# Designs tried in a protein design run: peptides against a protein of PDB entry 3MAZ. Part 94

Target 1, 99 residues: chain A of PDB entry 3MAZ
Amino acid sequence: VLNPMPACFYTVSRKEATEMLQKNPSLGNMILRPGSDSRNYSITIRQEIDIPRIKHYKVMSVGQNYTIELEKPVTLPNLFSVIDYFVKETRGNLRPFIC
Target 2, 99 residues: chain A of PDB entry 3MAZ as posed
Amino acid sequence: VLNPMPACFYTVSRKEATEMLQKNPSLGNMILRPGSDSRNYSITIRQEIDIPRIKHYKVMSVGQNYTIELEKPVTLPNLFSVIDYFVKETRGNLRPFIA

## One batch from the design tools (peptide; made by RFdiffusion4, then SolubleMPNN)

Design b2_p26_8_s3 (from b2_p26_8, 9 letters changed)
Fold by OpenDDE base, seed 4:
Structure b2_p26_8_s3 (fold): chain B 99 residues (1-99), chain A 26 residues (1-26)
Amino acid sequence: as target 1 above (99 residues)
Amino acid sequence: IEELKKDPDLAGQSKEDYLTLEVPPE
C-alpha cells in the first residue's frame, strides 16, 4: 500500500529543487523531496523575509512518525502534518510549491 | 554535528540555517 504524498512532494534532487523554486517563485516556496537515505526526506525552501534565502531541512522517519531536524526537534504523525508545520510556524510565509 | 554537515542534503549550510525556521516580523 502506497499512501498519498503531499502536493509539494517531488522526486527531485537538492539542486533540482533549488532551481524549481528559483524559476517559479509564484508557485510556492517549499518542496518536499527524497532524502539521501531511504524512508527519509528533505525540505527545501526559498524563504524571502528581507532577501531570498535557500535552506534545506532533514525529515527523519521514526517508526510511524516523522521528526523534523530542528534545534528543538518536532515529531509529527505524517508528512502532511510536516508540511502544515512549516506553513503554520512561518505564519504562511512558506507555501507548498504546486506545479 | 560533523555527521550532519557531511550529509549531502544539508552540506554547505551553517547550523543556524538548517536547524532553525525564520519567522516574518510581527
Scores: peptide ipSAE 0.248, ipTM 0.732, DockQ to the pose 0.854
Fold by OpenDDE base, seed 5:
Structure b2_p26_8_s3 (fold): chain B 99 residues (1-99), chain A 26 residues (1-26)
Amino acid sequence: as target 1 above (99 residues)
Amino acid sequence: IEELKKDPDLAGQSKEDYLTLEVPPE
């Protein structure tokens, strides 16, 4: 049984994700994409607080959960929660990119 | 120390960039 993926998940490369966010900033500024290894993922964002900045984060699969590789790692039960964390932690500044 | 191992997903950015989330000022 395959669970659905977050709406902002796209099977794109780091470069492609960056271009997507730059081309259509009104559609959101956060993309979830496949990681370069095994069952891991990456988050690409284009956060615009003072100036637009592109950043990439690693989301590591750990057992049945996922750990966001941050200075203070955050472990969550699923990818939907991962997206939610990014939204809440930035007080809504980050929003999932929806085509 | 701020050693960055080669990783296609993180290449080209400092640890501060990929290890922190910026929050807009209130």
Scores: peptide ipSAE 0.239, ipTM 0.725, DockQ to the pose 0.732
Fold by OpenDDE base, seed 2:
Structure b2_p26_8_s3 (fold): chain B 99 residues (1-99), chain A 26 residues (1-26)
Amino acid sequence: as target 1 above (99 residues)
Amino acid sequence: IEELKKDPDLAGQSKEDYLTLEVPPE
C-alpha cells in the first residue's frame, strides 16, 4: 500500500515512460516512476525547447525528504513538491503527464 | 491510462541521468 502519489506517477520502465511521452505529448511531458530501489524514483521528461529531448533525473529518498540529483541538489519534503519544483523551475515548460 | 502501466525497471542504475534542468530562454 502506497500513500497518495502525484498524478504523473506511473509504475513504468524508463523505456515505457519515454514512449508514453513521445506518443501523447499533449498530455504532458513529465513522468515520475520507480527507481531501482523501492524508496527511490526517477523523473523522465521530454522537453521541446529547440528539439525534443528526453532526460532522466534521480530522485533519492533521504530520510523523510527527497533529493533531486542535480548539479546543485535540491531537497524537498515530498514527491508533490518535487513535481512542483520541476514545473516552477522551468516556468511551466514541464507539465505532469496526465492520462 | 492503466493499460500503459508496465513493470518498473532499474531506473536509478543509470549513470547517464542528467544533472541540469533546462529553462526556456526569455
Scores: peptide ipSAE 0.191, ipTM 0.670, DockQ to the pose 0.316
Fold by OpenDDE base, seed 1:
Structure b2_p26_8_s3 (fold): chain B 99 residues (1-99), chain A 26 residues (1-26)
Amino acid sequence: as target 1 above (99 residues)
Amino acid sequence: IEELKKDPDLAGQSKEDYLTLEVPPE
C-alpha cells in the first residue's frame, strides 16, 4: 500500500495522461504519474500560455527525497512539495488535475 | 542529456521542453 499521494496522482500512462488533460482542461493541467522505472515518477502538463503544449518532466526518487529533472535540478522532501513547486514557479498557471 | 530522450516517459521531447518551466508573462 502506498503512502498518501497528491490529488493529481493517477496510475496512468503518458498517453492516457495526455488524453485526460486534453479532454478536460477545466479540471486542471498537471498530472503526476508512475515512471517507467521503479520508484520514479513523471509529470505531464498541458500549458496554454500562447498555444496548448504538452510537456513531460521526470521526477527521480533519491533516497527519501525527490529530484525534479530540470536544467537546475530541484530536490524536495516529498511529492506534495514537488506539485507545489510546479504551481508556484509558474505563478499558478499550472494547477493539479482533479477529477 | 541524450539518455533522457530515450526514456519512454520523455521520448520525443527536446531538452528545452522537459528541462525548463514556462512562466506566463506579467
Scores: peptide ipSAE 0.242, ipTM 0.736, DockQ to the pose 0.870

Design b2_p26_8_s4 (from b2_p26_8, 8 letters changed)
Fold by OpenDDE base, seed 2:
Structure b2_p26_8_s4 (fold): chain B 99 residues (1-99), chain A 26 residues (1-26)
Amino acid sequence: as target 1 above (99 residues)
Amino acid sequence: IEELKKDPDLEGLSEEDYLTLEVPPA
């Protein structure tokens, strides 16, 4: 039995995530998806500040926590916190994709 | 699985990975 995952988590590839975000921008602009390793994840976003831009981030499982691979790494206790971080740090510009 | 790690659609296998978050202008 798997623990609950954030609502914006989808078992999709980078390409599929990009397509999902492009097809339905009104549903959100951030997707959490599986990484290359079973314990790692990736975040795909589609920000439209000036023009639409697709960006991908690594979320690495470290012990019982998760580290967002940024210039200045951020470690959080769970994936829900990871999503919250992306939302708050962008002042709500990023919103979880809810299909 | 190493073969999975060769898929460019997976984490960290593209030059399109970013290390910064962009915040909209105030």
Scores: peptide ipSAE 0.262, ipTM 0.655, DockQ to the pose 0.434
Fold by OpenDDE base, seed 4:
Structure b2_p26_8_s4 (fold): chain B 99 residues (1-99), chain A 26 residues (1-26)
Amino acid sequence: as target 1 above (99 residues)
Amino acid sequence: IEELKKDPDLEGLSEEDYLTLEVPPA
């Protein structure tokens, strides 16, 4: 049983997420998806700053929080905050993929 | 979703995972 999830959360694989972002870039460029472990997640993005680039980030469940694996790890209280972080830190370049 | 759980690329653990966020140039 899952609590409410961010709108850009989809139960898809890395490959499927990549395809979704490539096929419909106008719908957004960021997807939150499940990790191999039920408590972990991954973020897949498709940025087009210079050329289209697919990147994946790990979001690890730590206690009641989530840590985005970055050079400087960021720990947030929930997945909504995780999405907000990606949007904010990229100054809006990243937008949640909404079908 | 049992099918996805069996996908070896589900979590995306690999050397290709990124640790930095790229910000568009001003």
Scores: peptide ipSAE 0.265, ipTM 0.658, DockQ to the pose 0.363
Fold by OpenDDE base, seed 1:
Structure b2_p26_8_s4 (fold): chain B 99 residues (1-99), chain A 26 residues (1-26)
Amino acid sequence: as target 1 above (99 residues)
Amino acid sequence: IEELKKDPDLEGLSEEDYLTLEVPPA
């Protein structure tokens, strides 16, 4: 049985995620995708603060929680909270890609 | 559950993994 996933989750590769964000920037600029294994994920973003920049982040499964691999790691209870973190910490600059 | 197969473009295979979030100026 599949558990609910954030709307911006897509079973795509790093390359594919990059292409999605570049081709349809009006749909959002943040994608959640599978990581190196079934328990880990990655976030791909395309910010345009100064110039368009593609960045990737690791989201590691730790027990029943998820840790965003940042200089100061942030651990959250679920993937929805992970997405919310990216949105609020960037003051809304990042928005989930909804296709 | 959904099955995920290994892909060469999956995270961890590039050194371009960021550790900070850029916040737009107020």
Scores: peptide ipSAE 0.260, ipTM 0.658, DockQ to the pose 0.342
Fold by OpenDDE base, seed 3:
Structure b2_p26_8_s4 (fold): chain B 99 residues (1-99), chain A 26 residues (1-26)
Amino acid sequence: as target 1 above (99 residues)
Amino acid sequence: IEELKKDPDLEGLSEEDYLTLEVPPA
């Protein structure tokens, strides 16, 4: 039995995630999706600060935790914390995509 | 490298991957 996944998690590809965010920006601008490897994940965002920009981030499984691949890596205990980090660090600019 | 670049869905193998979070001006 595993814990539930964040609401913005979708089993979609990088391309599909991009299309989802572009099609319905009012529903949020951040998607969590499976990474290329089974236990890893990726975050796809679409920020519109100056112009619409699609960005992808790697979330690597490290033991029982997850590390967001940033210039200064951030390790968190679960995927919910990962989503929370993206929201807080961007002062709410990033919001989970709820479809 | 070229083969990987031709598959945009491969994670961590594109120049479009970022290592920083952009914060809106405020």
Scores: peptide ipSAE 0.282, ipTM 0.669, DockQ to the pose 0.463

## One batch from the design tools (peptide; made by RFdiffusion4, then SolubleMPNN)

Design b2_p27_1_s1
Fold by OpenDDE base, seed 3:
Structure b2_p27_1_s1 (fold): chain B 99 residues (1-99), chain A 27 residues (1-27)
Amino acid sequence: as target 1 above (99 residues)
Amino acid sequence: EEEEKEKEEREEEQKELQEELRKAREA
């Protein structure tokens, strides 16, 4: 059975996502969560390159696609591709949080 | 006040990632 949402998707708030990543960093450092706006989403990450840093990014639903809100927007066909983009572009630094 | 600060913070975060991703592509 194909799941409609990535494994790192959790119906949590911005604050809860931050706490989840801080509590169990060994389980991953990236969470996809629902946005406050209708069918939009947000990506919360906790990178530890030098010191732990929490950052959030908007993933906007545009038609049947999704656009990562960056200075130069990136549009992808589904949320799985969005997660893959973050993993690939960071050369594995970002890993989906799986618990 | 807080709403504007939160928006600016998010915009800064998005720009930072974009720069890091650009560097990765060029490397």
Scores: peptide ipSAE 0.097, ipTM 0.594, DockQ to the pose 0.358
Fold by OpenDDE base, seed 5:
Structure b2_p27_1_s1 (fold): chain B 99 residues (1-99), chain A 27 residues (1-27)
Amino acid sequence: as target 1 above (99 residues)
Amino acid sequence: EEEEKEKEEREEEQKELQEELRKAREA
C-alpha cells in the first residue's frame, strides 16, 4: 500500500524545477520535489508579485507529519496539506505546476 | 563555495516566506 503524491510532485533537482517553472509559467508556479539525499522534500516556487521570483523551501518529515522550515515553522499532516497551505496563504497566487 | 552559498540562500528564502505571502495576499 502506497499513498499517492501531489500532482505537482516531480523527481527533479532544484535547478531543473527552476527551469520548468520559468519555461512554462502558464502551467503553474509551484513544484514539490525530493530533498537532497533524504526522505524529506522541497518546494520550489516562481511567485510573481512585482517581478518573478524563484524561491525554495524545505519540507521536513517529522514523525507522521511534515514541517515547512520557516522562521516560524508550519507543521501539517501530509504533503497535500503542504501544497494547500501555499495555495491558500497566497490566495491562489501560487498554483501547482501541472505538466 | 557554491554549496555554502546555496545553503545560506535556502535559509534566507525560508525566513522571507511570510513576507512574500503577505505581499501576495495584498497584490
Scores: peptide ipSAE 0.094, ipTM 0.607, DockQ to the pose 0.503
Fold by OpenDDE base, seed 1:
Order: structure tokens, then sequence, then C-alpha cells
Structure b2_p27_1_s1 (fold): chain B 99 residues (1-99), chain A 27 residues (1-27)
């Protein structure tokens, strides 16, 4: 079984990711994308708790792990775990964007 | 009771995460 990258990973810019989520909200509301000039990544989400809101989060590569940049950072072993974290901790509100 | 306490604890943790996400610096 090969799993190189999460299904919601796309080589798109911040703006493109935002547009993707806005155009097809039924396909999911979370995208993983490459960071700028680095080995890091970014997560773009579009939550609709009250009204649609776009947010972006840094996912920094730290050694063999990844750290989600929050006030209280969360370090996980791989990008799949990062996606899973966002899904589980939001009780399923966030779902990987699959097209 | 054990399961109930664990559920409540997880709910509190999720609340904390939601707040963290709200306050997190945007990339």
Amino acid sequence: as target 1 above (99 residues)
Amino acid sequence: EEEEKEKEEREEEQKELQEELRKAREA
C-alpha cells in the first residue's frame, strides 16, 4: 500500500485553494498545499459554522514530523495525521477536498 | 461514568482546539 500524500493535497497557491473551496463546497472544505519557498505546507479551510470563513494555517516540517502553527503548537508524525487531526478535532466539520 | 467523563474531557479538548484555530495566525 502506497500513500505518498493526502488526497486533499494540491500544488496550488493560497488564492487558488481559496477559489477551489468556494467554487465546490460539496467536495470538501480543506486543502493541503505547498508552503512558499520551503519544505513546509499550509492548510486552507472553509468552515461554515455560522457563515463561510476562509482560514489558513502553517504546517511546519520539523525533523521527521510536522507542527501545526497554533498558539499551542501540535506536532504530528506525518501529513496524513495532520489531516486526520483537523477532521477529528472539528468533529467532522472539516473534510478533505476531493476532486 | 468512566466513559461519560472521557467524553466530557474530549469535548473540552475539542473546544480548546476550536478556540486555538480561531486565534491562530493565518498563513
Scores: peptide ipSAE 0.143, ipTM 0.619, DockQ to the pose 0.054
Fold by OpenDDE base, seed 2:
Structure b2_p27_1_s1 (fold): chain B 99 residues (1-99), chain A 27 residues (1-27)
Amino acid sequence: as target 1 above (99 residues)
Amino acid sequence: EEEEKEKEEREEEQKELQEELRKAREA
């Protein structure tokens, strides 16, 4: 069975996602959630490189792909790839929140 | 040392990405 959404996707608000990551850091530090507009999403992360930092990134649906809104935008074919990108590019520092 | 240079390049790449994330528009 292939799920349509990544395991770290939750239908939660920006505030709820922040609280989830803060309360249970051992479960992961990255959440994918619905954006303000339909078909768009947001990634909420809690990195602890030096001190804990909460950040939110916009993931826009563009055509049949998704673009991570960074200064240098990154376009990927699906949301699973978006999650993989954050994991791989941070050398495993970011891990999907699984509960 | 080539091996050390590759490691350094990866570290710089990681720093560049982290900087990108830091500067990214929050949502």
Scores: peptide ipSAE 0.141, ipTM 0.609, DockQ to the pose 0.053

Design b2_p27_1_s2
Fold by OpenDDE base, seed 5:
Structure b2_p27_1_s2 (fold): chain B 99 residues (1-99), chain A 27 residues (1-27)
Amino acid sequence: as target 1 above (99 residues)
Amino acid sequence: SEEEEKEKEEEERRKELQEELEKARNA
């Protein structure tokens, strides 16, 4: 079975993503979701470093690449790389939500 | 060396993301 999108991609709203992460934190803490009426995406995370915190990041489609909207933007070739970036750079703190 | 530079760049990116995660970001 081929998956054209990362396993943590769900066609859910910002609100739904938040609820998913809050209800089942053991399944992961990162969700990729579609942007509103666009080719862009958003990433919703739920970290529990000190207290539970929900944050969202924009992933903008730029040409054939994707740019994570950070203070210093990071451009990657595909959405799989975007997910890998979040996992790798947080040394495993962020994990894709798999249900 | 190129390897040193790659490592420095990786560290910089890691610090950047960690900083962003700590800051309030809403999208």
Scores: peptide ipSAE 0.150, ipTM 0.690, DockQ to the pose 0.079; fails the geometry check
Fold by OpenDDE base, seed 3:
Structure b2_p27_1_s2 (fold): chain B 99 residues (1-99), chain A 27 residues (1-27)
Amino acid sequence: as target 1 above (99 residues)
Amino acid sequence: SEEEEKEKEEEERRKELQEELEKARNA
């Protein structure tokens, strides 16, 4: 049985995600969460390059794919690929929050 | 309005990540 959701997916609000990342930064700095009123998702990150910074990004469900809403949108086949994209393109700076 | 400002902030964050990711891909 395969889990269709990444390990860093949690059914939490924007505020709750922020609190999770703040409490245990050693467990990771990236959370995937459901959209507030849709089939879409959001990515919450907490980077500590100089000081802690919280940012949020939209992940839109488009057909059977997912699009990260950036200036130049990135479309991927599944949510696992979305997480991998954030990890790889930041050269490991972003890591999925695992607890 | 509050919603208007929130939308602008989110747009800027998206642009910032795009720049970061683009630089990483080009490296």
Scores: peptide ipSAE 0.078, ipTM 0.575, DockQ to the pose 0.378
Fold by OpenDDE base, seed 2:
Structure b2_p27_1_s2 (fold): chain B 99 residues (1-99), chain A 27 residues (1-27)
Amino acid sequence: as target 1 above (99 residues)
Amino acid sequence: SEEEEKEKEEEERRKELQEELEKARNA
Protein backbone atom coordinates (compact mmCIF):
# COMPACT_ATOMS: atom_id res chain seq x y z
CA VAL B 1 0.00 0.00 0.00
CA LEU B 2 1.41 3.34 -1.08
CA ASN B 3 0.40 6.23 1.13
CA PRO B 4 0.24 9.73 -0.32
CA MET B 5 1.92 11.21 2.77
CA PRO B 6 4.77 10.07 5.04
CA ALA B 7 3.74 8.19 8.18
CA CYS B 8 5.04 11.04 10.34
CA PHE B 9 2.66 13.54 8.77
CA TYR B 10 -0.01 14.87 11.12
CA THR B 11 -2.53 17.65 10.67
CA VAL B 12 -1.39 19.42 13.82
CA SER B 13 -0.28 22.90 14.78
CA ARG B 14 3.25 23.93 15.67
CA LYS B 15 2.38 23.82 19.36
CA GLU B 16 0.64 20.46 19.15
CA ALA B 17 3.60 18.93 17.31
CA THR B 18 5.94 20.18 20.02
CA GLU B 19 3.78 18.63 22.73
CA MET B 20 3.54 15.31 20.88
CA LEU B 21 7.31 15.02 20.62
CA GLN B 22 7.85 16.02 24.25
CA LYS B 23 5.27 13.63 25.67
CA ASN B 24 6.28 10.56 23.66
CA PRO B 25 9.99 10.73 22.78
CA SER B 26 10.18 6.93 22.37
CA LEU B 27 7.89 7.11 19.33
CA GLY B 28 10.27 9.28 17.32
CA ASN B 29 11.47 12.86 17.22
CA MET B 30 10.37 14.24 13.84
CA ILE B 31 6.95 15.39 12.63
CA LEU B 32 5.80 16.71 9.27
CA ARG B 33 2.87 19.11 9.50
CA PRO B 34 0.90 21.56 7.37
CA GLY B 35 2.41 24.97 6.82
CA SER B 36 0.52 28.22 7.21
CA ASP B 37 0.10 28.37 3.44
CA SER B 38 -1.45 25.86 1.08
CA ARG B 39 0.91 23.24 -0.37
CA ASN B 40 3.68 24.17 2.07
CA TYR B 41 4.78 22.18 5.11
CA SER B 42 6.90 22.38 8.22
CA ILE B 43 9.17 19.88 9.95
CA THR B 44 9.30 19.92 13.74
CA ILE B 45 12.10 18.02 15.45
CA ARG B 46 13.11 17.32 19.02
CA GLN B 47 16.79 16.51 18.96
CA GLU B 48 18.29 15.30 22.21
CA ILE B 49 22.08 15.42 22.03
CA ASP B 50 23.00 17.19 25.25
CA ILE B 51 19.60 18.58 26.15
CA PRO B 52 16.25 18.45 24.32
CA ARG B 53 16.09 21.06 21.57
CA ILE B 54 13.05 21.74 19.43
CA LYS B 55 13.49 23.24 15.98
CA HIS B 56 11.20 23.94 13.04
CA TYR B 57 12.00 23.96 9.33
CA LYS B 58 10.03 25.15 6.33
CA VAL B 59 9.40 22.78 3.44
CA MET B 60 8.27 24.76 0.43
CA SER B 61 6.46 23.33 -2.56
CA VAL B 62 8.34 24.40 -5.68
CA GLY B 63 6.93 23.09 -8.93
CA GLN B 64 6.78 19.32 -8.57
CA ASN B 65 9.51 19.30 -5.91
CA TYR B 66 10.02 20.38 -2.31
CA THR B 67 12.70 22.64 -0.90
CA ILE B 68 13.93 22.47 2.69
CA GLU B 69 14.58 26.02 3.82
CA LEU B 70 18.18 25.98 5.02
CA GLU B 71 21.01 28.45 4.56
CA LYS B 72 21.83 26.33 1.54
CA PRO B 73 18.41 25.05 0.39
CA VAL B 74 17.95 21.39 -0.48
CA THR B 75 15.45 20.42 -3.17
CA LEU B 76 13.96 16.93 -3.27
CA PRO B 77 11.38 15.19 -5.50
CA ASN B 78 8.80 14.33 -2.82
CA LEU B 79 7.96 14.50 0.89
CA PHE B 80 9.18 10.96 1.49
CA SER B 81 12.59 12.06 0.25
CA VAL B 82 12.44 15.04 2.58
CA ILE B 83 11.93 12.76 5.58
CA ASP B 84 14.66 10.43 4.34
CA TYR B 85 17.04 13.36 4.01
CA PHE B 86 16.66 14.33 7.66
CA VAL B 87 17.12 10.71 8.76
CA LYS B 88 20.13 10.05 6.54
CA GLU B 89 22.00 13.29 7.16
CA THR B 90 21.69 12.84 10.93
CA ARG B 91 22.76 9.19 10.63
CA GLY B 92 19.55 8.05 12.26
CA ASN B 93 19.49 10.56 15.10
CA LEU B 94 16.22 11.85 13.72
CA ARG B 95 13.44 9.29 13.32
CA PRO B 96 9.87 9.81 12.10
CA PHE B 97 7.30 10.05 14.88
CA ILE B 98 4.95 7.08 14.61
CA CYS B 99 1.99 6.66 16.95
CA SER A 1 39.27 10.13 -7.49
CA GLU A 2 35.67 10.82 -8.45
CA GLU A 3 34.45 8.46 -5.73
CA GLU A 4 36.51 10.18 -3.06
CA GLU A 5 35.31 13.59 -4.17
CA LYS A 6 31.70 12.40 -4.09
CA GLU A 7 32.09 11.13 -0.53
CA LYS A 8 33.77 14.37 0.47
CA GLU A 9 30.86 16.37 -0.91
CA GLU A 10 28.36 14.19 0.97
CA GLU A 11 30.31 14.63 4.19
CA GLU A 12 30.34 18.38 3.75
CA ARG A 13 26.59 18.43 3.14
CA ARG A 14 26.08 16.39 6.31
CA LYS A 15 28.19 18.81 8.34
CA GLU A 16 26.31 21.75 6.90
CA LEU A 17 22.95 20.25 7.86
CA GLN A 18 24.13 19.45 11.38
CA GLU A 19 25.27 23.03 11.73
CA GLU A 20 21.90 24.23 10.47
CA LEU A 21 20.14 21.99 12.99
CA GLU A 22 22.05 23.68 15.80
CA LYS A 23 20.85 27.09 14.69
CA ALA A 24 17.53 28.53 15.68
CA ARG A 25 14.86 27.98 13.07
CA ASN A 26 11.36 29.38 13.04
CA ALA A 27 8.66 27.75 10.92
Scores: peptide ipSAE 0.123, ipTM 0.670, DockQ to the pose 0.077
Fold by OpenDDE base, seed 4:
Structure b2_p27_1_s2 (fold): chain B 99 residues (1-99), chain A 27 residues (1-27)
Amino acid sequence: as target 1 above (99 residues)
Amino acid sequence: SEEEEKEKEEEERRKELQEELEKARNA
C-alpha cells in the first residue's frame, strides 16, 4: 500500500518513462518513477530548449527525507516537495506529466 | 545573517539545477 504520491508518479521503467514523455509532450515533461528494488526513486525529464533532451535524476530516501542527487545534493521533506523543487527552480520549464 | 544565508543557499540550489540542465543541453 502506497501513501499519496505526486500525480506525475508512475510505476514505469526508465525506457517506458522516456517513451511516455516523447509521445505526449503536451501533457508535461517530468515524471517520477520507482528505483530498482529499493525505496528510492528517479525523475526523468524531457526538456525542450533547442532540441529535446532526456535526463534522469536519482531521488534517494534518506531517513524521513529525500535527497536529489546533484553535485550539491538537495534534501527535501517529501516527494511533493521534490516535484515542486523541479518546477520552481526551472521557473516552470519543467511540468509534471499528467495523463 | 540567517536570512542572507538562506537567500544564498536558495540561489545556489537554483544555479546547481540549472547547471545540471545546461550540461545536458550543451552536451
Scores: peptide ipSAE 0.130, ipTM 0.653, DockQ to the pose 0.106

Design b2_p27_2_s1 (from b2_p27_2, 17 letters changed)
Fold by OpenDDE base, seed 3:
Structure b2_p27_2_s1 (fold): chain B 99 residues (1-99), chain A 27 residues (1-27)
Amino acid sequence: as target 1 above (99 residues)
Amino acid sequence: EEIEKLKELLEKNYSENFVNTELKELL
């Protein structure tokens, strides 16, 4: 049975996502969460390249696809692909938060 | 060892550049 949402998806707020990532960095550093009052989503990350940095990115629902709001937007067929994109493009630096 | 450390730094730099320049942060 295929799950409709990635394992790192949590129905949490921006604040809660930040706290989750800060409290348990060993579990991953990327969370997918619902957007406010919309069918859109947001990605919250906590990178620790030099110092811990929290950032948020918008993932917009466009038809049956999803567009990551980048300088050069990237459209993908599903949320699993969105997560995969963040992992691959950062060469593993970003990892889905799994608890 | 030195080469491996350099590779790691290059990967980190790549990731940092991608996040900072390619990703549009939601403010």
Scores: peptide ipSAE 0.085, ipTM 0.676, DockQ to the pose 0.152
Fold by OpenDDE base, seed 5:
Structure b2_p27_2_s1 (fold): chain B 99 residues (1-99), chain A 27 residues (1-27)
Amino acid sequence: as target 1 above (99 residues)
Amino acid sequence: EEIEKLKELLEKNYSENFVNTELKELL
């Protein structure tokens, strides 16, 4: 079955995403959500290395690609690749939130 | 406008809360 968006995409606000991750940490720790009034997106994560920490990353739509706003920006062809990058780069520490 | 100014401050604060450190730091 065709999935037009990554499984961890939810049409939620920053606050709602945070609440989702906090309420059910066993379901994953990474959410993709829409940006405000744009084609951009945000990634919200909840890492629990020492203590729970919420972080938000900016994913900017650039042409037909997406750029993760990092110190060294990473440009990828689609949102699936964006999610894959987060998973791979963290060696599986980040996992998509599957509700 | 005061309300607009408050919205600008909110937007700036929102942007400042984004993290741009490398993901490898999460290892």
Scores: peptide ipSAE 0.412, ipTM 0.752, DockQ to the pose 0.069
Fold by OpenDDE base, seed 4:
Structure b2_p27_2_s1 (fold): chain B 99 residues (1-99), chain A 27 residues (1-27)
Amino acid sequence: as target 1 above (99 residues)
Amino acid sequence: EEIEKLKELLEKNYSENFVNTELKELL
């Protein structure tokens, strides 16, 4: 069964995403969520290397692709690839939050 | 309602609080 959105996508606010990650860190540490007032998306993560740190990344919809807003922008064909990039680039440190 | 107004203003400014440093920083 293939879903149109990644499993870690939730229609939640920045605040709600933060709370979800803090309450159940064993379920994953990365959430994809809708942008506040656009077709874009955001990634919220909770790193715990030294201390718990919450960070938010911008994922911009560009045509049929998506660009992760970084110092060196990364453009990918779909949101599944965006999630895979976050997992791979961090060598598995980031894991999609599966509730 | 002032509280909701403040929440709205805060939401509009969230775009200024995104991280754009490389993901390698998370290693």
Scores: peptide ipSAE 0.410, ipTM 0.751, DockQ to the pose 0.068
Fold by OpenDDE base, seed 2:
Structure b2_p27_2_s1 (fold): chain B 99 residues (1-99), chain A 27 residues (1-27)
Amino acid sequence: as target 1 above (99 residues)
Amino acid sequence: EEIEKLKELLEKNYSENFVNTELKELL
């Protein structure tokens, strides 16, 4: 099955994403959601290393690519790669939220 | 399993460092 969007993409607000992650941590801890602009997105995570922490990150659509707004921005070719980046860079600590 | 515990600790520390120092939080 070919999905046009990552499985952890949900058309939810920042608040709703936070609630989803808090209510069902066993389903994953990372959500991709729409940003303020139609072509921009946000990543919401609930990372629990010492204590649960909710953080949000901006994913900007730039041309045909996507740039994760980090201290040192990272540009990737698609949203699937964006999700993969968060998974790999956290060595699996971050996992897509799958209902 | 001290090795597995160490691996977990290292992974958590790395992840925390990445999130706290590399990721720019959208406030």
Scores: peptide ipSAE 0.094, ipTM 0.689, DockQ to the pose 0.193

Design b2_p27_2_s2 (from b2_p27_2, 15 letters changed)
Fold by OpenDDE base, seed 2:
Structure b2_p27_2_s2 (fold): chain B 99 residues (1-99), chain A 27 residues (1-27)
Amino acid sequence: as target 1 above (99 residues)
Amino acid sequence: SELEELKKKLEEVMSKNFVETELKELE
């Protein structure tokens, strides 16, 4: 049985994710999407502090965990934790996109 | 208030640092 995915997960491309975030910034600024590889994922954000900035990050599936590509990689047990990490590290600036 | 503005500024700095320096951007 497939485990539940975070609410901000969408089966969209990098381009589509960017458009979603730009069109409806009030719904959130972070999307989790399928990566180019099988069990990997990517996170697209649109942080708007000084100016809007779109960036993408890799979340690699490693065993039963997930590793965020950071200067010093962080490994977490599930995708919900990954999303939570982004929210916490940005003190709430990044919020999952919920439509 | 001054305190509230300082807190907000700090949060923004921390957020920018995480996104701009800690995360490895995927091209």
Scores: peptide ipSAE 0.496, ipTM 0.856, DockQ to the pose 0.220
Fold by OpenDDE base, seed 1:
Structure b2_p27_2_s2 (fold): chain B 99 residues (1-99), chain A 27 residues (1-27)
Amino acid sequence: as target 1 above (99 residues)
Amino acid sequence: SELEELKKKLEEVMSKNFVETELKELE
């Protein structure tokens, strides 16, 4: 069964994600995309607190959960929770990119 | 207000901290 994906999920490459965020920063600054591996994903963000900066992060699929690569790894039950985690940890600074 | 400004600054600091130090950047 295919579960729904977060609104900021796009089947795009790292390069395409970067371009999307740069082209329309008003639509959000965080994209979830397929990772280099099968069931893994990547998060691409474009923070501009001081200056625009693009960064990428890995979200590993572990069983039926997902683990964000943090110094102290965090495991969450679904991708929606992963996105929520990024939003909450940045107090709303990071917002899902919605076309 | 001054309070709102402080809150905003704190949020930015926390955001920077999370992104710059806690997350492991995928290069």
Scores: peptide ipSAE 0.489, ipTM 0.854, DockQ to the pose 0.201
Fold by OpenDDE base, seed 5:
Structure b2_p27_2_s2 (fold): chain B 99 residues (1-99), chain A 27 residues (1-27)
Amino acid sequence: as target 1 above (99 residues)
Amino acid sequence: SELEELKKKLEEVMSKNFVETELKELE
């Protein structure tokens, strides 16, 4: 049985994620997607505070936890916490893409 | 209000700082 994933998780490529965020910015601006390696993930965002900018970030599975590629590394227990971290650190500017 | 606009600006600055400086972009 597959464990539940965050609502903003989609089995899409980097290109597809970019297109999704560009087409429907009102649905959110953050997508979690499969990484190049098994059990790793990537986060694609479309932040448009000044102008729209698409950026990607790595979420590495480390043991039973996940590490976000930050200047000061942060390790979290699950992907839900990872998404929550992005939301909190941006004071709600980043929101999970829900369609 | 003026206070609300200040709060909004602060949140945007904090958001930009996180994305632009704290996160390591995957190219």
Scores: peptide ipSAE 0.490, ipTM 0.853, DockQ to the pose 0.200
Fold by OpenDDE base, seed 4:
Structure b2_p27_2_s2 (fold): chain B 99 residues (1-99), chain A 27 residues (1-27)
Amino acid sequence: as target 1 above (99 residues)
Amino acid sequence: SELEELKKKLEEVMSKNFVETELKELE
């Protein structure tokens, strides 16, 4: 049994996530998705400050927590906190994709 | 207003810094 996941979590590939964000930018610009053959996850964003830019990031599962790959790694207790971190650090520019 | 524009630009800079420099992009 898997605990509740963030609303922006989708079991999609990198390519599918990119397409979702491009097709409906009004629904959000950040998606959480499964990592490749692992218990880890990836985040795909489509930031559009100057021009649309797609980027991907790794969220590693470490024990009962999750670590975001940063110059100074940040470890959080759950995926909801991970999503919140991305929203806060971008002052709301990144918003979870909700459909 | 100019104040609102400055705040908006600051938020954009902060967002860019986080995404473009702090986060390690997954190739």
Scores: peptide ipSAE 0.493, ipTM 0.854, DockQ to the pose 0.190

